Peptides against a protein of PDB entry 6RGO. Designs and how they scored, part 327

Target 1, 392 residues: chain A of PDB entry 6RGO
Amino acid sequence: MALKLLGFNQDATCFSVISSNKGVTIYNCDPFGKCFELEKSTSNDEELDFLVEMLFSTSLIAVVDKTIGASKRKKLKIVNTKRKATICELTFPHEIMDVIMNRKIICVVLKSDQIFVYDISCMKLLRTIDVRGEKLKSTSKFRNSEAVGDIGVRVSLSTDNNSILCYSSYSKSDKENAPLNDIVVFDALKCIQINVLPAVHQSNIVCIACSPDGMLMATASEKGTIIRVFKTIDTENDEPILVNEFRRGSRPSRISEMKFNHDNTLLACVGESDTIHIFALPVTTTEADANEDDTLQQSSHSLSSSINGLQYISKGLANRFGKIIVSKIPTQSQQRHVAYIKIPENAKYRIGFPKDTTNTIHICGEDGNYLVYSIPRNEVGPCTLVKSNTFD

## One batch from the design tools (peptide; made by RFdiffusion4, then SolubleMPNN)

Design b2_p27_6_s1 (from b2_p27_6, 10 letters changed)
Fold by OpenDDE base, seed 1:
Structure b2_p27_6_s1 (fold): chain B 392 residues (1-392), chain A 27 residues (1-27)
Amino acid sequence: as target 1 above (392 residues)
Amino acid sequence: MEVELSEEQLEELKELLEEAKKLEEER
């Protein structure tokens, strides 16, 4: 059967799939099994497409029927899965491209490059963000909306109650063809813009991940070779703080999803490549508990060994992109443990991090595999398969 | 776009959000 992956919920306790024959199925990860099924309402042989966003392991889901030819592509349904009933329906002026939520906020991304921000508790509209309208204040010409293919506004929302929304925006360049390479950081509860990260990539941003606490953001361009991690809120001299730069690979490959683990120690990425990559993040020790005292004189053996090689962070990128203060990435550049998972070529996979096990990753594939991997802490290498299940 | 919810719809949303909160506090 043709499966299409929708993804994991926020804590990786469930994942959603589209089955061509059954419709939408939600699986529980542990114990593994079907927990909800939304039957196909139409007998048509049309390729099913849906958005499904689930609020953790609750009975609350947001559903959009995106099936081609469906009049429903502009309709968001809030569904109680336990009752198998629609709580409410919202209609939009344009096709829904994405839906994200947490315990406080639902964000709806439209094909018009608009983001509608709602209070989930009452479905009240808090803000409409017009990503194109913000550009038009700087550039007089509307881009003809029709010719921009697979490049739209990307969003990510913190899973916590702080509700930090990161979204891609158009650069202020006078060029009619300005890329979606700026990031806006937005407090979705207060409806305040917190930060703007200009030109974080040379090309359009195609993937964004916000950390669970909203303090970090990862970005990838359409090239998918470099992943950048920024602080979301903190700035240094009013300039964005680049915390990490990771190389996924030498060959261009689209990244479809990125996730932080719950303690911000790991960043995973998946896409069109045969490899899921897991990057170690430096633990940001909050400077608070540097109590002075323990003067332990451990001998300064001068291992002056030749750290000459990594100076080729090309001076050239710093001059053309504004002062992205690459805070001096401490010379601990060598200890970035990278783990990986090999996946079948051309199989689409989704990733999720469970809350309770920070060194475990859940993955699921359109090949019908649900896999749990252990991530090595102290070595660079493959992840170890811990559990496997199949679904149809 | 905006939607006005009935008291019944609001209470149903509240119950599901309280479930989401409890699941966070238990872990």
Scores: peptide ipSAE 0.536, ipTM 0.935, DockQ to the pose 0.839
Fold by OpenDDE base, seed 3:
Structure b2_p27_6_s1 (fold): chain B 392 residues (1-392), chain A 27 residues (1-27)
Amino acid sequence: as target 1 above (392 residues)
Amino acid sequence: MEVELSEEQLEELKELLEEAKKLEEER
């Protein structure tokens, strides 16, 4: 059967798939098994497409039927999986491109480059973010809507209650074809912009990940060769906002998904390549508990590659636009992966990090494989397969 | 864009969010 992966939930306890014959199926990871099904409403041989976001391991899901010809592409359904009932339905003016949620917030991304932010507890609209409207306010040139192609606004939301929303925005370049290469950091609860990271890549951003706590974010462009990791909040200390730059590869390859683990020590990426890459993040030792004696030489080779090369050209215009991150990181100082998983070249995979095991990664493939890997701690190398299951 | 929920729909959402909260406190 043709499978299409929807992805893992926030804590990788469940994953969702589209089966051409059955509709949407949700699997539990441990114990492995089918926990929910949404039956196909139509007997048509149309290729099924859905968005499904699950609230952790709860019976709350958000569903969008994106199937071609379906009048439902503009409809968000909130569903109780235990009751198999729709709680409510929201209709949008444009096609829904993405949905993301946590315990507090639902964000709905439209093809119009609008982000609707809702309080999940009452489905009240907190804010509409118009990413195009922000561009149009900065650039007097109306862009015809047709020229946007497959490049839409990307979003990621922290899984915690802080509800830090990171989204791609259009650069202020006078070019008619301004790329989606800015990042906005937004407090979704307070409805305030926290930060703007201008020109974080030269091309459009196609993938964003927020850390579970919202303190870090990762970005990848259409090239997918370099992943950048940023602090979401300006620290009062003169610490660089750009904390890491990782090299996935030398050849361009689209990254489809990135995830942080729950303690912000690892970043994984997956995409069109035969390899899932896992990168180690530097542990920010808070200097606080430098006191007592215990001589345990944990040879944590903190690859504190001193990123000496980020000269902030602080030109003194304290204007509303964040510090221009001139990435002058030499290509030689780019960190490589610490671990990897080989996957079939023609199979799409999704990734998730379980909460309780920071050195374990869950992956699932359109080949019908659900796989659990252990991440090596001490050596750069392949991950070890710990568990495997199949689904149809 | 906006939806007005009934009291029954609000109570059902509240129950599911309370389940979500309990699952966070138990872990």
Scores: peptide ipSAE 0.539, ipTM 0.935, DockQ to the pose 0.911
Fold by OpenDDE base, seed 4:
Structure b2_p27_6_s1 (fold): chain B 392 residues (1-392), chain A 27 residues (1-27)
Amino acid sequence: as target 1 above (392 residues)
Amino acid sequence: MEVELSEEQLEELKELLEEAKKLEEER
């Protein structure tokens, strides 16, 4: 059967899949098993497509039926899985492209490059963000609507109650085809723009991940060769703080998903390549007061590469040809993965980090595999398979 | 784009959000 992966919930306790014969199925990770099933409404051999966002391990889900030919692509259903009932339905003017959720906020991304921000407790609209309208105000140039290829607005939301929303925006370049290579950081509760990171890549951003606490953000372009990690809120001299630059590979390959673990020590990425990459983030040891005493000389060779804060002087010298030259980060600052998982070529995988085990990663594939891996702490190398289950 | 929820729909959302809060406090 053809499976399509919808992904993990926020804490990787559940994952959602589309089965061509059954519809949407939600699996619990531990104990492994089906916890919810939404039957297909049509008897036709239509290619099923859905968005499903689950609120952690609760009975609350947001569902969009994106099946071909359905007028339903503009409808968001809030569903109680325990009652198998729709609580409410919202209709949008355009096709829904993405839905993200935490305990406070639902964000709905439309094909129109609009983001609707709702208070989840009452489904009141807090804000409409018009990413195209912001571009038009800055550039005075309409993007032809036909060039809405596979590159839309990308979003990520913190899983905490602070509800930090990161989204891709159009660069202020006078080019009609300005790339989606800016990031806006937005407080979704207060409806305030916190920060703007200009030209974080040379090409369109296709993947964003926010940390659970909203303090970090990872970005990848359509090239997928470099991942950049920034602070979301903090700035140095009103400039964005680049924390890390990771090299996934030398060959272009699309990244479909990135995730931080719950303590912001690891970043994982997956996509069209045969490899899930896991990167270590420098733990900013806040200098807790080193009170003097206990001399236990355990020679942990912590490779504390003191990444001296290279102020990324994004002096975008617009050269005479209107190319924003993102200053070349010295290739010497580019870190490699610390761990990896090999996956079948052309198999789509999704990733999740469980809350309770910071060195464990959950993955699931369109091949019907749910896999739990242990991430090595002291060695650069492959992850170790801990648990395997199959689903259909 | 906007929806007005009934008292029953609001109470059902509240119950599910209290479940989400309880699961956060237990971990």
Scores: peptide ipSAE 0.540, ipTM 0.936, DockQ to the pose 0.898
Fold by OpenDDE base, seed 2:
Structure b2_p27_6_s1 (fold): chain B 392 residues (1-392), chain A 27 residues (1-27)
Amino acid sequence: as target 1 above (392 residues)
Amino acid sequence: MEVELSEEQLEELKELLEEAKKLEEER
């Protein structure tokens, strides 16, 4: 059967799939099994497409029927899975592209590049963010939305109550086709813009992940070769702080999803490649407990592997474009993965980090595999398979 | 875009959000 993955919930306790025969199925991870099914309402052999966002392991889900030809692509349903009942339905002026939630906020992304921010407790509209509206001062025609593929506004929301929203925005360049390569950091509760990270990549941003606490964000462009990690709120001299630059690979490959673990020590990425990459983040020791004297001489064995070759990227072009954040991290400081998982090249996978085990990752595939891996702590290498289940 | 919820719909949302809060406090 053709399975389409919708992904894990915020704490990786559940994942959602579309089955061509059944409609939407939600699986519980432990104990493994079906916890909810949304039956297919239509007998047509149309390829089913849905957005499903689940509030943790609760009975609250947001559902959009994205099926081609459906008039429902503009409708958000809030559903109680225990009652199998729609609580409410919201209609939008444009097609819904994405839905994200936490315990406080629902964000709805439209094909119009608008983000609607709602208070989840009453479904009251708090803010409409018009990502194009800042650009409407430039007379630039509608991007022909037909020819340029799946490039739209990307969003990520912190899973905590602080509700930090990160979204891609259009650069202020006078070019008709300005890339979605800026990031805005937004307090979704207060409805205030906190930070703007200009030109974080040279091309459109196609993947964003916010940390659970909202303190970090990861970004990837269409090239998917470099992942950048920034502080969301903190700035240094009114400039954004780049914490890490990771190299996924030398070959271009689309990254479809990134996730932080719950303690911000790991970042995982998945996409069109045969490999899930896991990167280690530096533990930001908060300066508070600097009192105890323990002189642990960590012997920095400098593995000086002499990669001599790529000196020749000419100094010349850096001068004219304003302070591109890209200039602060030397290309020599690009970190590699610390762990990896090999997956089938033709299978789409989704990733999630469970709250209770910071060194465990959950993955699921359109091949019908749900897999739990242990991440090595002290060694660079493959993850170890701990548990496997199948679903259909 | 906007929806006015009934008291019954608001109470149902509140019950589900209280479930989400309890699941955070139990962990």
Scores: peptide ipSAE 0.540, ipTM 0.935, DockQ to the pose 0.880

Design b2_p27_6_s2 (from b2_p27_6, 11 letters changed)
Fold by OpenDDE base, seed 2:
Structure b2_p27_6_s2 (fold): chain B 392 residues (1-392), chain A 27 residues (1-27)
Amino acid sequence: as target 1 above (392 residues)
Amino acid sequence: MEVELTEEQLKELKELLKEAEELEKKR
């Protein structure tokens, strides 16, 4: 059967799949099993396409039927899975491209590059963000949406109640084809822009991840060779703070998803490559408890461990990107461990981090595998398979 | 773009959101 993965929920307790024969199925991770099925409404052999966003382990889902029919692609259904009933339906002027939620906010991304921000408690519209409308001075014609592939506004939302929204925006360059290479950080509750990170990549941003607490974000471009991690809110001299720069590989490969673990110590990425990469993040010790006098010798050992083309770029290349003040986060000798999982090259995988186990990752594949891996803490190497299940 | 929810729809939505808050407190 052709499976299409929709992904994990916010805490990786559930994942959603499209089965060509059954429609949408939601699986619980532990105990492993089906928890909800949305039956196929049509007998036609049409390729099923859906957006499904689940609110944690609750009976609340947002559903968009993206199957053939221009009217359905513009409709967001809020569904109670326990009752198998639609609570409400919202209609949009354009096709829905993405839906994200937390306990406070729903964001709906349209093909028009608009983001609609709703209070989830009453489905009241709080804000419409027009990512193109900030360009109102440039008569840039509609990018012919037919020929340029899956390049649109990307969004990520913090899973906490602070509701930090990160989205890709168009650079202010007068070029007709300005890239989506800026990031805006937005307080979705207050409807205030907090920060703008200009030109974080040279090409369009195709993947964004916000940390659960909204304090960090990761970005990747169409090249997928470099991942950048920034602070979302904090600035240094009104300039963005680059926390980390990771090299996924030397060859271009699309990154489809990135996730932080719950404590911001790990960043995972997956895409078109045969490898899930897991990067260690430095623990930002808040300066509060540095009363103890311990003369830790600054051994500046640049461990350039090239494991399979993963290079940590040392401090020296900061000079070529403009005024991005790489705060000298003291090189705390946190050995930046890199872990990996090998996956089938032709299988699409999705990733999730459970809340309760910061060194565990959940993955699922369009090959019908649900896998739980343990991430090594004190060494660089492969993850260890802990549990496996299959689904249809 | 906008929808006016009935009191029944608002009640059901609030019950599901309360479930999400209770799940967070149990962890």
Scores: peptide ipSAE 0.577, ipTM 0.944, DockQ to the pose 0.857
Fold by OpenDDE base, seed 3:
Structure b2_p27_6_s2 (fold): chain B 392 residues (1-392), chain A 27 residues (1-27)
Amino acid sequence: as target 1 above (392 residues)
Amino acid sequence: MEVELTEEQLKELKELLKEAEELEKKR
């Protein structure tokens, strides 16, 4: 049967799939099995498309029927899976492109490049972010709405209660075709913009990941060759906001998903390539409690590659947004993956990090494989398969 | 864009969110 992956929930305890014959199925990862099924409402042989976001391992899901010809592409359903009932339905003026949630917030991304931020506890609208409207305020040129290629606004939300929202925005360029290569960091609870990272890539951003705590953000462009990791908040210390630059590969390949593990030590990426890449993040040891004697030489080879090369050329044009000049990190200082998983070239995979095991990754494929891998700690190499299950 | 929830819908939503908070405290 044709399977389409929707992805893992926030803690990788469940994943969602579309089956052409059944509709949406949610699987539990451990013990492995079906936990919920949404039946197909129509007997038509139309290719099913859905958005499904689950609130951790709870009975709360957000569902959008994106099936072609469906009048439902503008409708968000909040569903109780225990009751198999819709709690409420929200209608939007435009097609829903993405939905993300945590315990506090739901964000709905529209094809209009609008982000609607809701308080999940009452479905009250907290903010409408108009990413195009911000561009139009900065650029006198109205773009005709038709030039909305496949490149929309990308979003990621912290899974914690801090509810840090990262989204792609249009760079301030006099060019009619300004790319979506800025990042905005937004406190979704307070409805305050925290930061703006200008021109983090040369082309449109197609993938964003926020860390679970909202302290880090990863970005990838259409090229998918370089992944950049940033701090979301400027620290009072003169520490660079660009923490890492990773090289996924030499050839362009789209990255479809990135995720941090729960302790911010690992970043995984998956996409159109035959390889899931896992990168190690530098542990920022806060130098605080370096007092007492315990000589346990944990040879944590901190790959503290001293990124000595970020010369802040503070050219003194006080533009209202701090000019993060992403100096091109020399290709020689780009960190490679620490670990990898080989996957079938023609199968789309999704990734998730379980909360309880920081060195474990969950993956699922449109080939019907659910796989658990152990990530090597001490050596650069392949991940080890620990568990496998199949699903239809 | 906006929806007014009934008291029953609000109650059900709050019960599910409480389940989410209780699951986090047990882990």
Scores: peptide ipSAE 0.577, ipTM 0.945, DockQ to the pose 0.888
Fold by OpenDDE base, seed 4:
Structure b2_p27_6_s2 (fold): chain B 392 residues (1-392), chain A 27 residues (1-27)
Amino acid sequence: as target 1 above (392 residues)
Amino acid sequence: MEVELTEEQLKELKELLKEAEELEKKR
């Protein structure tokens, strides 16, 4: 049977799949089993497509029937899975491209590059963000709606109550085809823009991940060779703080999903490649009160000195291309993965980090495999398979 | 784009959101 993965919930306790014969099924991860099923409403051999966003392990889901030909592609259903009943329905002017939620808000992304932000407790509209309207204020030319290929506005939301929303926006370049390579950081509760990261990649951003606490954001372009991690809120001299730059590979390969673990120590990525990559983030040791006098003179050789030399890149060319965040990180200091998982090249996978086990990753494939891996801490290498289940 | 919820729909949403808050407090 053809399976299509919808993904894990926020804490990786559940995942959702589409079965061509059954419709939408939600699986519980532990104990492994079906917890909800939404039967297909049509007997037609139409390729089923859905969005399903689940509020953690609760009975609250948001559902969009994206099946081709359906007027339903503009309808968001809020469903109680325990009652198998629709609580409410929202209709949008355009096709729904994505839905994301936490305990406070729902964000709905439309094909029009609009983001609708709702208070989940009452489904009141808090804000409409018009990403195209922001572009048009900077660049008088509409992109023809037909050239919206597989590159739309991308969003990610913090899973905490602070509700930090990160979204891709169009660069201020006078070019008709300005890339979606800016990031806006938005307080979704207060409805305030808190930061803008200009030109974080040279090409369109196709994947964004926000950390659970909303303090970090990871970005990948359509090239998928470099992943950048930024602080979301904090700035240094009004400039964005690049925390890390990771190299996934040398060859272009699309990244479909990235996730942080719950303590911001790991970033995982998955996509069209045969490999899930896991990167270690530097624990910002806040210099907490190490007032304890233990004089362990570990000779931290001060690699401080050699950065002085590359001043000579001529001042002249920087002015016309919008401030590309030139990675101050030398290409030689691009970190590789610390761990990896091999997956079938032709199988789409989704990833999730469970809250209770920061060194465990959940993955599921369109091949019908649900797999739990342990991430090595002390060694660079493959993850260890801990649990395997199959689904249909 | 906007929806006005009945008191019953608002009650049901609040009950499900309370479940989500109770799950967070148990972990």
Scores: peptide ipSAE 0.584, ipTM 0.946, DockQ to the pose 0.875
Fold by OpenDDE base, seed 1:
Structure b2_p27_6_s2 (fold): chain B 392 residues (1-392), chain A 27 residues (1-27)
Amino acid sequence: as target 1 above (392 residues)
Amino acid sequence: MEVELTEEQLKELKELLKEAEELEKKR
């Protein structure tokens, strides 16, 4: 059977799939099993396409049927899975491209590069963000939207109640072909722009991940070779703070999904490559508990080993991208702990981090595998398979 | 774009959102 992955919920307790024969199925991760099924409404052999966003492990889902006709692609259904009934339906002027939610906010991304922000508790519209309209205030020409292929506005939302929304925006350039390589950080509750990160990549941003607490953001371009991690809110001299730069690989490969774990110690990425990469993040010690006291006189043995660690801070990035102050990445030891999972070539996988086990990752594939891996803490190497299940 | 919810729809949404908040407190 052809499976299409929709992804994990916010805490990786459930994942959603499209089965060509069954429609949408939601699986529980532990205990593993089907928890909900949305039957196919049509007997047509049309390739099923859906958006499904689940609110944690609750009976609340947002559903968009992208399979049949332009009218359904513009409709968001809020569904109670326990009652198997639509609570409400919203119609949009354009095709829905993405839907994201947390306990406070639901965001709907349209093909028009508009983001509709709603209070989930009442489905009241809080804001319409027009990413193109913001560009048009700077550049007089409407980009003919028809010819731009698989490049649209990307979004990520914090899973906490702070509801930090990160979205890709068009760089301020007089060029008709300005890339989607700016990031806007937005307080979705207050409807206030918090920060703007200009030109975070040379090409269009195709993947964004916000941390659960909204304090970090990861970005990847269409090249997918470099992942950048920024602070979302904090700035240094009004300039964006680059916390980390990770290299996924030497070959270009699209990244389809990135996620932080719940304590911001790990960033995982998946895409068209045969490898899921997991990067260790430095623990941001909040400077708060520097209590002065423990004067432990550990002896100053001056091992003056002149490790001329070539700070290949490529001088080239600093000149052409504005003053992205690379905060002095402390010259912590050369061992960026990187873990990996090998996946079948051409199999699409999705990733999720469970809340209760910060060193565990859930993955699911269009090959019908649900896999749980343990992430090594103190070594660079492969993840260890802990649990496997199959689904159809 | 906008939708006015009935009192019943609002009640059902609030019950599901309360379930989401209770799940967070148990973990």
Scores: peptide ipSAE 0.575, ipTM 0.945, DockQ to the pose 0.847

